# Peptides against a protein of PDB entry 4N78: the designs that were tried, part 82

Target 1, 186 residues: chain A of PDB entry 4N78
Amino acid sequence: HFQVICRLLGYQGIAVVMEELLKVVKSLLQGTILQYVKTLMEVMPKICRLPRHEYGSPGILEFFHHQLKDIVEYAELKTVCFQNLREVGNAILFCLLIEQSLSLEEVCDLLHAAPFQNILPRVHVKEGERLDAKMKRLESKYAPLHLVPLIERLGTPQQIAIAREGDLLTKERLCCGLSMFEVILT
Target 2, 155 residues: chain B of PDB entry 4N78
Amino acid sequence: MAELQMLLEEEIPGGRRALFDSYTNLERVADYCENNYIQSADKQRALEETKAYTTQSLASVAYLINTLANNVLQMLDIQASQLRRMESSINHISQTVDIHKEKVARREIGILTTNKNTSRTHKIIAPANLERPVRYIRKPIDYTILDDIGHGVKW

## One batch from the design tools (peptide; aimed at target 1 Y11 L169 C176, target 2 I109)

Design b2_p29_5 (made by RFdiffusion4)
Pose (drawn by RFdiffusion4):
Structure b2_p29_5 (pose): chain A 186 residues (1-186), chain B 155 residues (1-155), chain P 29 residues (1-29)
Amino acid sequence: as target 1 above (186 residues)
Amino acid sequence: as target 2 above (155 residues)
Amino acid sequence: DFVETVLEKGGASAMTVALAEEALEAAAA
């Protein structure tokens, strides 16, 4: 699903959705969640020590039950507090997962562009062979596929300018050195 | 474009009227052969001149049509090439717009991004100078090696 | 390794392929 969502939305679609999800998280955190956090903070026990081991675990469980009774009995703890938090969590997970799908989408695009952009994989080296001497030979084999230089050789200035721009857009992808989840959290 | 204007404004309309002229001039020439036969004293001579005019009328109508047909074809060939150049230009405009729309979309998501500081190194990196193997040499106990440390006491 | 190399360098597109075809057709003509 995320894979399809990435393809149909593109960069512009994904960006707007992320910007809108930030507005939703802001609305919830500064809104209903904040209201209930302030309310439950008062219902909270002003102080609560962690009992020594001596008291034993059953006596510690009893102590936490009494100290946190009002939290345990709060009627809207699930239907509101947990619900709102779940929405915020899902919004964060969406941003993370959608970025991962975008990374996979970009890397595949780049793999298909490598033949036309003079990008060769490492070649096997037998005895008496140097990669330096061999990679250059392989580059000659795929020389007819190097798009930009071919167009600069036979193309019109208009075709050349358009080629340079398209070649730039094709080689520059977010997965090459950029990320978003960090900015989302910040 | 100059050859097209010449075809559209003069040579085609002109060669076309020259065809209409043939329409009117031939009906005159048909009457003249009938009159020249009637007035003619020599019926065989007047027939040979009618035949001459018939053959000439045929050669003329075929020539006028051929000339006009070549012009119409040249016009269509030129117009076909115009569409060929125009499509090429429209395609470049389209590619340019696509590049622009993409730049706008990337700029929009670029706001939500930062550098991912990732690097690549080796599993093990040996030091530039490996530790020298130091030989063992016996030496006595020396109770003076600390005399210069702090407030020593020499003996 | 190759994927890391592709990420360091990048990739091409179909539009540039179409332009290269047009440029070859024009050269052949």

Design b2_p29_5_s1 (made by RFdiffusion4, then SolubleMPNN; from b2_p29_5, 10 letters changed)
Fold by OpenDDE base, seed 2:
Order: structure tokens, then sequence, then C-alpha cells
Structure b2_p29_5_s1 (fold): chain B 186 residues (1-186), chain C 155 residues (1-155), chain A 29 residues (1-29)
């Protein structure tokens, strides 16, 4: 699903969605969540010591239940605050999954374009074979597929300019060195 | 442009008119040949004359048709070439617009990105002395050692 | 003789048409 969304929206659509999600998250964090956190800090027991282990697990649970009774009984915490936290969590996960899906799509595009851009995979060398000879043979095999040199030889100046720009845009992808998710976490 | 205009306005219409005039003239020639054959005492000579006019008429019509056809073909070739040039221009504009849109989109998403912290994966320098793989001898875990540590219900 | 002349002289189609027109005009006369 996320791959389809990435393909449908493209870079522009993803940017818009991410910006709006950031606004929503910011609004939730600075608004309702902040208010609830302040309230929770006010009602939080100032001194909460670990009970003696002699009370066993049920006694320890009852102790904490008693200490946190006012918080547990706060109905708005469960209905509003936790819901907002879920929304923030979902937004973060959405951003992560979108970035991962986009990265996969970009890698696929790079791989598909590679033969046309003189980007050759590292060939596995069997014992006794010269790597250089194999690479040279591979280069020679794919040389006729190099799009930019072909257009530079046969095309008009305008076509050459477009081909070079297109080649650059194809090579330069976000997955090569940029992260959206790191910005979201900041 | 001048050549196409000449073909459209002068050569092709002129060729069509010439062909039409030829048709009218052929009718007159046919009437003449018929009358000449009926009135002539020498039927063989009249027939030979008719054959000559027929051959000439056929050659004339063939030439007019060929000229007209060639002019039409030339016109179509020029128009096809113009269409190809227009197509090329449109494609160029379209590609330019697409590249521009892509650049804008990349700028927009770029604002939402930061450089990936390339964790300098410290090359784990393999220690020079590969410790011989100590054969993992599965010692049975004696769980009885834990019997004294936990508040386990002594059944 | 006319066809042979047309064929031999590789005459410009214009000359052939001119000769043909003249012959047709003469015959119509």
Amino acid sequence: as target 1 above (186 residues)
Amino acid sequence: as target 2 above (155 residues)
Amino acid sequence: DFVERVLEHGGSGEQVVALAKEALEEAAR
C-alpha cells in the first residue's frame, strides 16, 4: 500500500502529506498533549517509593493503583490524551513507512537506469579470472546503451541539455544521502 | 513555406484544371475522329490517324496525372515534415516542463530532509590472532541451581 | 514517332505536354 501511495503521490505529493502530518503532530503535541502532561505532572504523587517486596506482586500493584488512582480515574486521559498519542504514533509510523517505501522505489529506479547511465554492478570474479578483464567486457557490452553519450552524438543542443538534466535527476535520489524521518524526529 | 504555398495555390489547382481541360479536349478529339472516319474514303488512314491521336491523348493524360500526383505527394511530404517539427517542439516543451516540475518537487521534499548520519561504521579490524573457534560443548543447563534463589513454591 | 521522340529525348514532361496540347488543338481545329 505504501509503495502504491509513493508512486501515486510522487515527490510533491509526499512532501505535501509530510508537511501536513508535521503540522498535525505539532498541533497535537503543543496543544492537547501538553495540557494533559501539565495536568498529569500536577496530580502526580510527589513521592512514590517502591513498596517492600514482602507485599508480593498483588500488593505492589494495589499500592501503585492507589497512588495513581486520580490519574487512572481521569476519563479524559483514556479517551482524549491516549487517542492523541495514538495519532502521533500513527503519524510517525506513517512517515517511516513512506520513507522506506520511497527508498525502495528510488533504488529500483536507480537499478533500472543503471545500464543506461554507465553504472555497472560489481561482477563476481571466479578464481583465476581477472576482474579488470570482466569489467572491461561488461563496459563494452553496455556501451551502446549509454543514453547521454548517444544523444550527445546524434541530438540537438536542446536535446543534449534535456538528456543531461534528466540523467542528473535520475541519478540524484533522496535515498543516496537524505532522510525525512530524521527531520520528523527532531 | 513558399514551396507549400505554391503547391497549394498554384501547382495542384493548375494541374486539376489542366486535367479537366484535357477531358474536354479529348471529347472533341473523339468527335473529330468519329466524323473523320465516317467521312473519309480511306478508312485505313483515318484509323491510323485515330490511333495516333489516341496515343498522344493517353500520353498527355498520363503526364498530367503523374505531375499532379507528384505535386500532391510533395505537398504531403512537406506537411508531414512540418508536423514532425511541431511534434518535436511540443515534446521539447513538455520535457522541459516535466523537468521543471520535478525540480520543484525535489526542492519541496528536500526542505523536509536532512543528511543521513553516515554512521562511520568503525571497520571492526579483525584481531590478527583469530582465536581458534572453541568447540561449543553444550553443557546441559542444570536448572537445579536456580531452585535455591527464587521464592518458588516448594511443592 | 511522337511516343518514340518523347521516349528518346527524355523530354521534360513540360515539352511532352506542350506537344500534346498543340496536337490536340490542331485536331480540334
Scores: peptide ipSAE 0.019, ipTM 0.665, DockQ to the pose 0.007
OpenDDE base, seeds 1, 3, 4, 5: peptide ipSAE 0.019, 0.016, 0.018, 0.017; ipTM 0.663, 0.630, 0.657, 0.663; seeds 3, 5 fail the geometry check

Design b2_p29_5_s2 (made by RFdiffusion4, then SolubleMPNN; from b2_p29_5, 12 letters changed)
Fold by OpenDDE base, seed 1:
Structure b2_p29_5_s2 (fold): chain B 186 residues (1-186), chain C 155 residues (1-155), chain A 29 residues (1-29)
Amino acid sequence: as target 1 above (186 residues)
Amino acid sequence: as target 2 above (155 residues)
Amino acid sequence: DFIERVLEHGGSGPLVVELAREALERAAE
């Protein structure tokens, strides 16, 4: 699903969705969640001493249950605050999955473009073969596929400009060094 | 442009007119040949003359058709070439627009990105006092210590 | 057939005349 979304929306659509999600998350965090956190901080026991181990696990649990009774019984916390936290969590996960899916699409694009951009994979060399000789053969084999040099030789100035711009756009991808998810976490 | 215009406005219409005129002329020639044959005392000569006119007429028509056909073909070739040029121009514009849109989109999404932190392996500065690795002596977890803790269903 | 041949061979005047003669001779047979 996320791959399809990435393909459908492209960079622009993804940007719009991400911006809107960030707005929603910001609104939730600075609004409802912040208010509940403040309230919780006010209701939290100022002094919570660790009970003696002599009370055993049940006694310790009961102690903390008693200390936190007001928090546990706060019905709005369960219905509103936790729901908002879930929404924030879902938004974060959505962003992560979108970025991952986008990265996969970009990598595929880069791989498909590679032969046309003089980006050759490292060839596996069997024992006794010269890597350099194999690479030269590979380069010679794919030399006719180099799009930009071909267009520079045969094309009009306008075609050359478009080819160069297209080549640049093909090479420059977000997956090469940029993260959206890191921005969301900040 | 001038060549196409000449073909469309002058050569092709002119060729069509010439063919039409040729039809009218052929009818006149036919009438002449018929009358000449009927009136001539020398039927053999009249026949030979008719053959000559027939040959000439056929050749003339063939020439006119050929000329017209070639002009039409030339016209079509020029039009096809013009269409290809227009297509190329449209494609160029389309590509330019697409590139522009892509650049805009990338700027927009770029605002939402940061550089991937290459995790500088923070050299864990080993604390100066390397606590000697206390040999982890696997003390068997005595689970019996927990036997008294919890209302477990005594199977 | 005559017209096709004329069109195929480029329609030179002398050739067309010869082809026309041949066509007439064939028609007279």
Scores: peptide ipSAE 0.069, ipTM 0.717, DockQ to the pose 0.009
OpenDDE base, seeds 2, 3, 4, 5: peptide ipSAE 0.024, 0.018, 0.022, 0.023; ipTM 0.700, 0.677, 0.671, 0.694; seed 5 fails the geometry check

Design b2_p29_5_s3 (made by RFdiffusion4, then SolubleMPNN; from b2_p29_5, 10 letters changed)
Fold by OpenDDE base, seed 3:
Structure b2_p29_5_s3 (fold): chain B 186 residues (1-186), chain C 155 residues (1-155), chain A 29 residues (1-29)
Amino acid sequence: as target 1 above (186 residues)
Amino acid sequence: as target 2 above (155 residues)
Amino acid sequence: DFIERVLEEGGSGPQVVALAEQALEEAAA
């Protein structure tokens, strides 16, 4: 599902969605959540000591339930605050999953473009075979597919420019060194 | 451009008119040959003359058809070439626009990105027990895991 | 057949005449 979204939106669409999500998250955090947090801080027991372990888990739970009774009974906390926190959580997860999906798509694009860009994977060498010979053979095999050199030889200046630019855009992907999710957490 | 215009405005219409005129002329020649054969005392000579006119007329019509056909073909070739050039130009513009859009999109999303924190070289806290460096066996990245991801190019 | 031959082989007036003569000879035979 997220892969489809990434494909549909592209970089631009993803950027727009992410920006809007950030706005929503900011609004939720600075608005409703902040107000509830402030209220909760005011009603929070000033002194909440750990009960003795001798009371056992049920007794400890009852102790905390009693200490936090006012908070637990705060109906708006359950209906509004937790909902907003869920929305923020969903937004964060959405961003994470979008980035992951985008990274996968980018990697696939890089892999598909690799033969055309003279980016050859390291071939597994069986015992007894020379790596250099295999690599040379592989290079020779894919040499005709090198797009930029081919266009440089046969194409118009305009085509060459487009090919070079396209090559650069193909090589430069977010997955190579950039993270959106880190910005969102920031 | 001048050649195409000449073909469209002069050569092809002219050729069509010539063919039409040839039709009317052929009818006249046929009438002449018939009358000449009937009236001539020397039937053999009249027949030879008719044969000559027939050959000439056939050759003339064939030549006109061939010329017209070639002119039409030439016209079509020129038009096809023009269309190809136009297509090339449109493609170039389209590609330029697409690249531009992609650059803009990348800038927009780029604002929302930060450099991946390369894992700070964890201070090699020398483990007290020198566990023998597990020889990093480069497990070949099994890219087959990605085979189901994307446009389905199975390697 | 004659027209097809003219279209394939015909280039000059004399060539077309020759083809016409040949076609007439073939038709008379």
Scores: peptide ipSAE 0.064, ipTM 0.704, DockQ to the pose 0.010
OpenDDE base, seeds 1, 2, 4, 5: peptide ipSAE 0.029, 0.063, 0.048, 0.051; ipTM 0.686, 0.704, 0.690, 0.702

Design b2_p29_5_s4 (made by RFdiffusion4, then SolubleMPNN; from b2_p29_5, 12 letters changed)
Fold by OpenDDE base, seed 4:
Structure b2_p29_5_s4 (fold): chain B 186 residues (1-186), chain C 155 residues (1-155), chain A 29 residues (1-29)
Amino acid sequence: as target 1 above (186 residues)
Amino acid sequence: as target 2 above (155 residues)
Amino acid sequence: DDIERVLEEGGSGEQVVALAQEALAEAAA
């Protein structure tokens, strides 16, 4: 589904969705979540010391339960605050999955364009074969497919310009060195 | 442009008119030949004259048709060439627009990106001693070992 | 066939007529 979304929206659509999602997340964080956090801080015990280990796990749990009783009984925390946190979490996951899907699409595009751009994969060399010789053969085989040189030879100046620009755009992909998700985390 | 205009406005209409006139003339010639044949005492001579007129007339019509056809073909070729040029121009514009849109889109999404910190993933140095691939002996997974792990419903 | 050829080659109407006359003469012969 995310792949389809990426294909459908393209870079522009993804950008718009991400921007809006970030706005939503920001709104949730700075609004509702912040308010709840402030409230929680107010009701938080000012002094919460670690109980002695001698109380054992049950005793420690009861201690914290008692100390946090007011927080646990805060019904809106479960219904509203946690929901907002889920929404934020979902947004983060959505961004991650979109980026991953986009990266896959970009890689596919790069791979599809590769023969036309003189980008050749490393060939498997059997024992006794020289890698260089195989690579040269491969280069020679795909040389007629090199679009930019072909257009440079046969095309108009305008066509050449478009071809070069298109080639550049084809080569430049986010997956090559950019991350959206890192920005979102930031 | 001038050639196409000449073809459209002068040559082709002129050729059509000439063809029409020739058709009319053929009818007159036919009438003449018929009357001449009926009135002539020398039927053989009249027939030969008719043949001559018929040949001339048919040849002229054929010429006119050929000329007209060639002019039409030429006109079509010119138009086809013009259309191809227009198509090329449109395609060029379209491509330019698409590239521009793509650039804009990339800028927009680019704002939302940062450089991947290639954290120097520590080269997983393959341990020097490749332990001999221990023959994967499929030991049946004893799932009972997990029975005590987790808040599962104790039956 | 000859007339068609002359027409295809862009021959003159006079050439077509001449060929037509020759063809008629041959047919009358």
Scores: peptide ipSAE 0.020, ipTM 0.680, DockQ to the pose 0.009
OpenDDE base, seeds 1, 2, 3, 5: peptide ipSAE 0.018, 0.013, 0.017, 0.019; ipTM 0.682, 0.685, 0.681, 0.683; seeds 2, 3 fail the geometry check

Design b2_p29_6 (made by RFdiffusion4)
Pose (drawn by RFdiffusion4):
Structure b2_p29_6 (pose): chain A 186 residues (1-186), chain B 155 residues (1-155), chain P 29 residues (1-29)
Amino acid sequence: as target 1 above (186 residues)
Amino acid sequence: as target 2 above (155 residues)
Amino acid sequence: SVLGLTEEQLELAEERLKDLMHELEEEEE
């Protein structure tokens, strides 16, 4: 699903959705969640020590039950507090997962562009062979596929300018050195 | 474009009227052969001149049509090439707009991004100078090696 | 750069892409 969502939305679609999800998280954190956090903070026990080991675990469980009774009995703790938090969590997960799908989408695109952009994988080296001497030979094999230099050789200035722009857009993808989840959290 | 204007404004309309002139001039020439036969004292001579005019009329109508047909074809060939150049230009405009829309989209998501500081190194990196193997040499105990440290006491 | 990428980032990404292509060729074998 995320894979399809990435393809259909593109960069502009994904960006707007992320910007809108930030507005939703802001609305919830500064809204209903904040209201209920302030309310439950008062219902909270002003102080609560962690009992020594001596008191045993069953006595500690009893102590936490009494000290947190008002939290345990709070009627809207699930239908509201947990619900709102779940929405915020899902919004964060969407941003993370959608970026991962975009990264996969971008790497695949780059793999298909490599033959037309003079990007060769490492080649096997036998005895008496140097990669330096061999990689250059392989580059000659795929020389007819190097798009930008071919158009600069036979193309019109208009075709050349358009080729340079398209080549730039093809080789520059977010997965080459950029990320978003960090900015989302910040 | 100049050859097209010449075809559309003069040579085609002109060659076309020259065809209409043939329409009117030939009906005159048909009457003249009839009259020249009637006035003619020599019926065989007047028939041979009618035949001459018939053959000439045929050669003329075929020539006028051929000339006009070549012009119409040249016009269509030029117009076909115009569409060919125009499509090429439209395609470039389309590619340019596509590049622009993409730049706008990428600028929009670029706001939500930062550098991912990732690097690549080796599993093991040996030091530039490996530790020299130090030979063992016996030396006596010396109770004076600390005399220079702090407030020593010499003996 | 449209995305503001440095040359060093593009070179590193190109190296990693080459290695990925090499790993895929090994898997096809």

Design b2_p29_6_s1 (made by RFdiffusion4, then SolubleMPNN; from b2_p29_6, 9 letters changed)
Fold by OpenDDE base, seed 2:
Structure b2_p29_6_s1 (fold): chain B 186 residues (1-186), chain C 155 residues (1-155), chain A 29 residues (1-29)
Amino acid sequence: as target 1 above (186 residues)
Amino acid sequence: as target 2 above (155 residues)
Amino acid sequence: SVLGLTEEQLALFEEELRELMAELEELAA
């Protein structure tokens, strides 16, 4: 589903969706959640000592549940604050999944474009074959498919310019060095 | 453009008119040949003359048709070439627009991205001091302070 | 010329037609 969404929206559509999600998250964090957090901080027990490690993870969890029981049972906290936190969580997960799907699509595009852009796959050399000979054979095999050099030889100046720009756009992908999710976490 | 105009306005219409006129003339020639054959005492000579006129007439018509056909073909070739040039121009514009749109889109999404940081795995050092459990006296928490949060009604 | 053709062009076509007629006569023979 996310792959289909990425294909349908493209870079611009994804950007718009991500921006809107960030706005929503920001609004939730700076508004209702912040207010609840401030209030909770005021009412939180001043001394919440870490339980002894001897109680194990379940015991520690029970201990914290006991200490925070009154807070957790607060109806408004459950209905409003936790819902907002869930929304934030869902938004973050959505962003992560979109980025992952987009990255996958970009990788696929790069792989499909590679034969046309003088990008040769890593050749696994079986024992006894010379790597250089295999590489030369591959180069010779794919040489006619190199689009930019072909257009440079046969095309008009305008076509050459477009081909170069298109080639650049094809090579430059977000997955190569950029992350949207890291921005969301900061 | 001048050549195409000449073909469309002068050569092809002129050729069509010439061909039409040729039909009229052929009819006259046919009538002449028929009358000549009927009136002539030497039928063989009249027949030979008719053959000569027929050959000449057919040759003339063939020439006119060929000339007209060539002019039409030339016209079509010129038009096809013009269409190809237009198509090329449209394609160029379309590609330019697409590239531009893609660049804009990438700028927009780029604002939402940062460089992938290869996070060095920092070893989380666990704090050493196990502090003793203190008995906590639970005081009832007054949550009435939260009642004003979320109802949007400025009283 | 009956149909406005140059004498040279007409002569060429007449020659071709004569050749064709001769071939037809040979076949009918």
Scores: peptide ipSAE 0.025, ipTM 0.534, DockQ to the pose 0.005
OpenDDE base, seeds 1, 3, 4, 5: peptide ipSAE 0.023, 0.021, 0.022, 0.022; ipTM 0.543, 0.534, 0.532, 0.539

Design b2_p29_6_s2 (made by RFdiffusion4, then SolubleMPNN; from b2_p29_6, 8 letters changed)
Fold by OpenDDE base, seed 4:
Structure b2_p29_6_s2 (fold): chain B 186 residues (1-186), chain C 155 residues (1-155), chain A 29 residues (1-29)
Amino acid sequence: as target 1 above (186 residues)
Amino acid sequence: as target 2 above (155 residues)
Amino acid sequence: SVLGLTPEQLELFEEELRDLMAELEELAK
């Protein structure tokens, strides 16, 4: 499903969606979540001493549970705040999945363009075949498909420029070194 | 342009008119030949004259048709060439626009991206300043990601 | 000329017609 979405939206559409999601996330974080955090800070016991280690992990947990009992039982926290956090989480997951799907699509595009861009496919060498010979054969086979050199030789200056730009756009993909998800996490 | 205009406005219409006029003339020639044959005491001479006029008339019509046809063909060739040029221009514009749109789109999405840190520590890197040229780190494209395509990985 | 052809054009076409007729006659044999 995400692959289809990526195909339908393209880079621009994805960018728009991502921007809007970021806005939503920001709004949720700065709005409702922040308000809840502030409220929680106000009701938080001023003196929450770390229980002595002697109580062990269970005792410490019980201590904090007791100290935070009113907070944990705060119904609005469970409903609204957690819902907003879920929304944030879902947005993040959505962005991750979109990025992954986009990366797959980009890789596919690169593969399809490879024969036209002097990129030889990885060939499995069978036992007894010389890799070099096979590569030479492949190079010879795909040489006529090298689009940019062909256009440079036969095309108009305008066509050459377009071909070069197109080639560059084809080669330069996000999957080659860019991550949207890392930005979302910041 | 001038040649095409001449063909469209003068040569082809002129040729058509000439051809239409030829029908009238052919009818007159036929009538003349018929009357001449009937009235002539020398039927053989009249027949030869009729043959001559017929041949001349046919030759004339053939010439007119050929000339007109050639002019039409020439017109079509010129128009076809013009259309090809227009198509080329439109295609160029379209491609330019598409490339531009793609560049814009990529810039837009690019601002939402950061370089993949190869370093294990997911340091929340501060948003890269907008102005830094997205240096595409040419990492070898790992096509192994495609190995999962078709093997039931639903994304 | 009966239909507006120059005498030279007419002669050329008459020759072409004769040639075509000759070719047709040869094909008919």
Scores: peptide ipSAE 0.025, ipTM 0.530, DockQ to the pose 0.006
OpenDDE base, seeds 1, 2, 3, 5: peptide ipSAE 0.021, 0.022, 0.020, 0.021; ipTM 0.537, 0.528, 0.517, 0.519; seeds 3, 5 fail the geometry check

Design b2_p29_6_s3 (made by RFdiffusion4, then SolubleMPNN; from b2_p29_6, 12 letters changed)
Fold by OpenDDE base, seed 1:
Structure b2_p29_6_s3 (fold): chain B 186 residues (1-186), chain C 155 residues (1-155), chain A 29 residues (1-29)
Amino acid sequence: as target 1 above (186 residues)
Amino acid sequence: as target 2 above (155 residues)
Amino acid sequence: SVLGLSEEQLKLFEEELQELMARLKELAA
């Protein structure tokens, strides 16, 4: 599903969606969540002494539960704050999944374009065959498919310019060194 | 353009008129041959003359048809060539627009990206000025990063 | 001139026809 969405939206559509999601996340974080965090900090017990180890793990848990009881019972926290946190989480996950799907699509595009861009596949050298001979054979086989050199020889100046620009755009993909998700986490 | 105009306005219409006129002339020739055969004392000579006129008339019509057909074909070829040129121009414009749109789109999405190789230690200085053109870090596309993904695609 | 063609044009046409016929014969052979 995400792959289809990526194909339909393209770079521009994905950018718009991500920008809007970031705005929503920012709004949630700076607005409602921040207010709740401030309120929670005010009601947090000033002195939360580590209970004495003598109470064991259950006793310590009960102690913390008791100390945080007022926070847990804060009805607005359970309803609004957790819902907002879920929305933030969903937005982050959505961005991650979009990026992954986009990366896969870009990789596929690069693979399909490779024969036309003088990018040779890794030659699996079987035992006994000279790597150099196989590479030369492959180079010779794919040489006629090199689009930009072909157009440079046979095309008009305008076609050559477009071909070069298209080649550059084909080579420069986000998956080759850029991460959207890292920006979202920052 | 001048050649196409001559074909459309002069040669083809002229050829059509000539062909039409030839039918009228054929009728006259036929009438003449018939009358000549009936009135002539030497029927054999009249027959040979009729054969000659018939052959000449057929050759003339064939020539007119051939000339007209060639002119029409030439006209169509010129028009087809013009259409191809127009198509090429439209395609060029379309491709230029698409490339431009793609560049804009990439700039827009680019501002939402960061370099993967940034070592953990560098404080992500929030790029203050939104306007800095995302320097296409023309880092040589190290396709080796794709090597790990490609292992699963058994060609 | 029969049907508006000059004798010269007719002769040229006959020559072209003969050439075409010769080519056709060569292909049929």
Scores: peptide ipSAE 0.020, ipTM 0.541, DockQ to the pose 0.006
OpenDDE base, seeds 2, 3, 4, 5: peptide ipSAE 0.020, 0.018, 0.017, 0.015; ipTM 0.537, 0.535, 0.533, 0.539

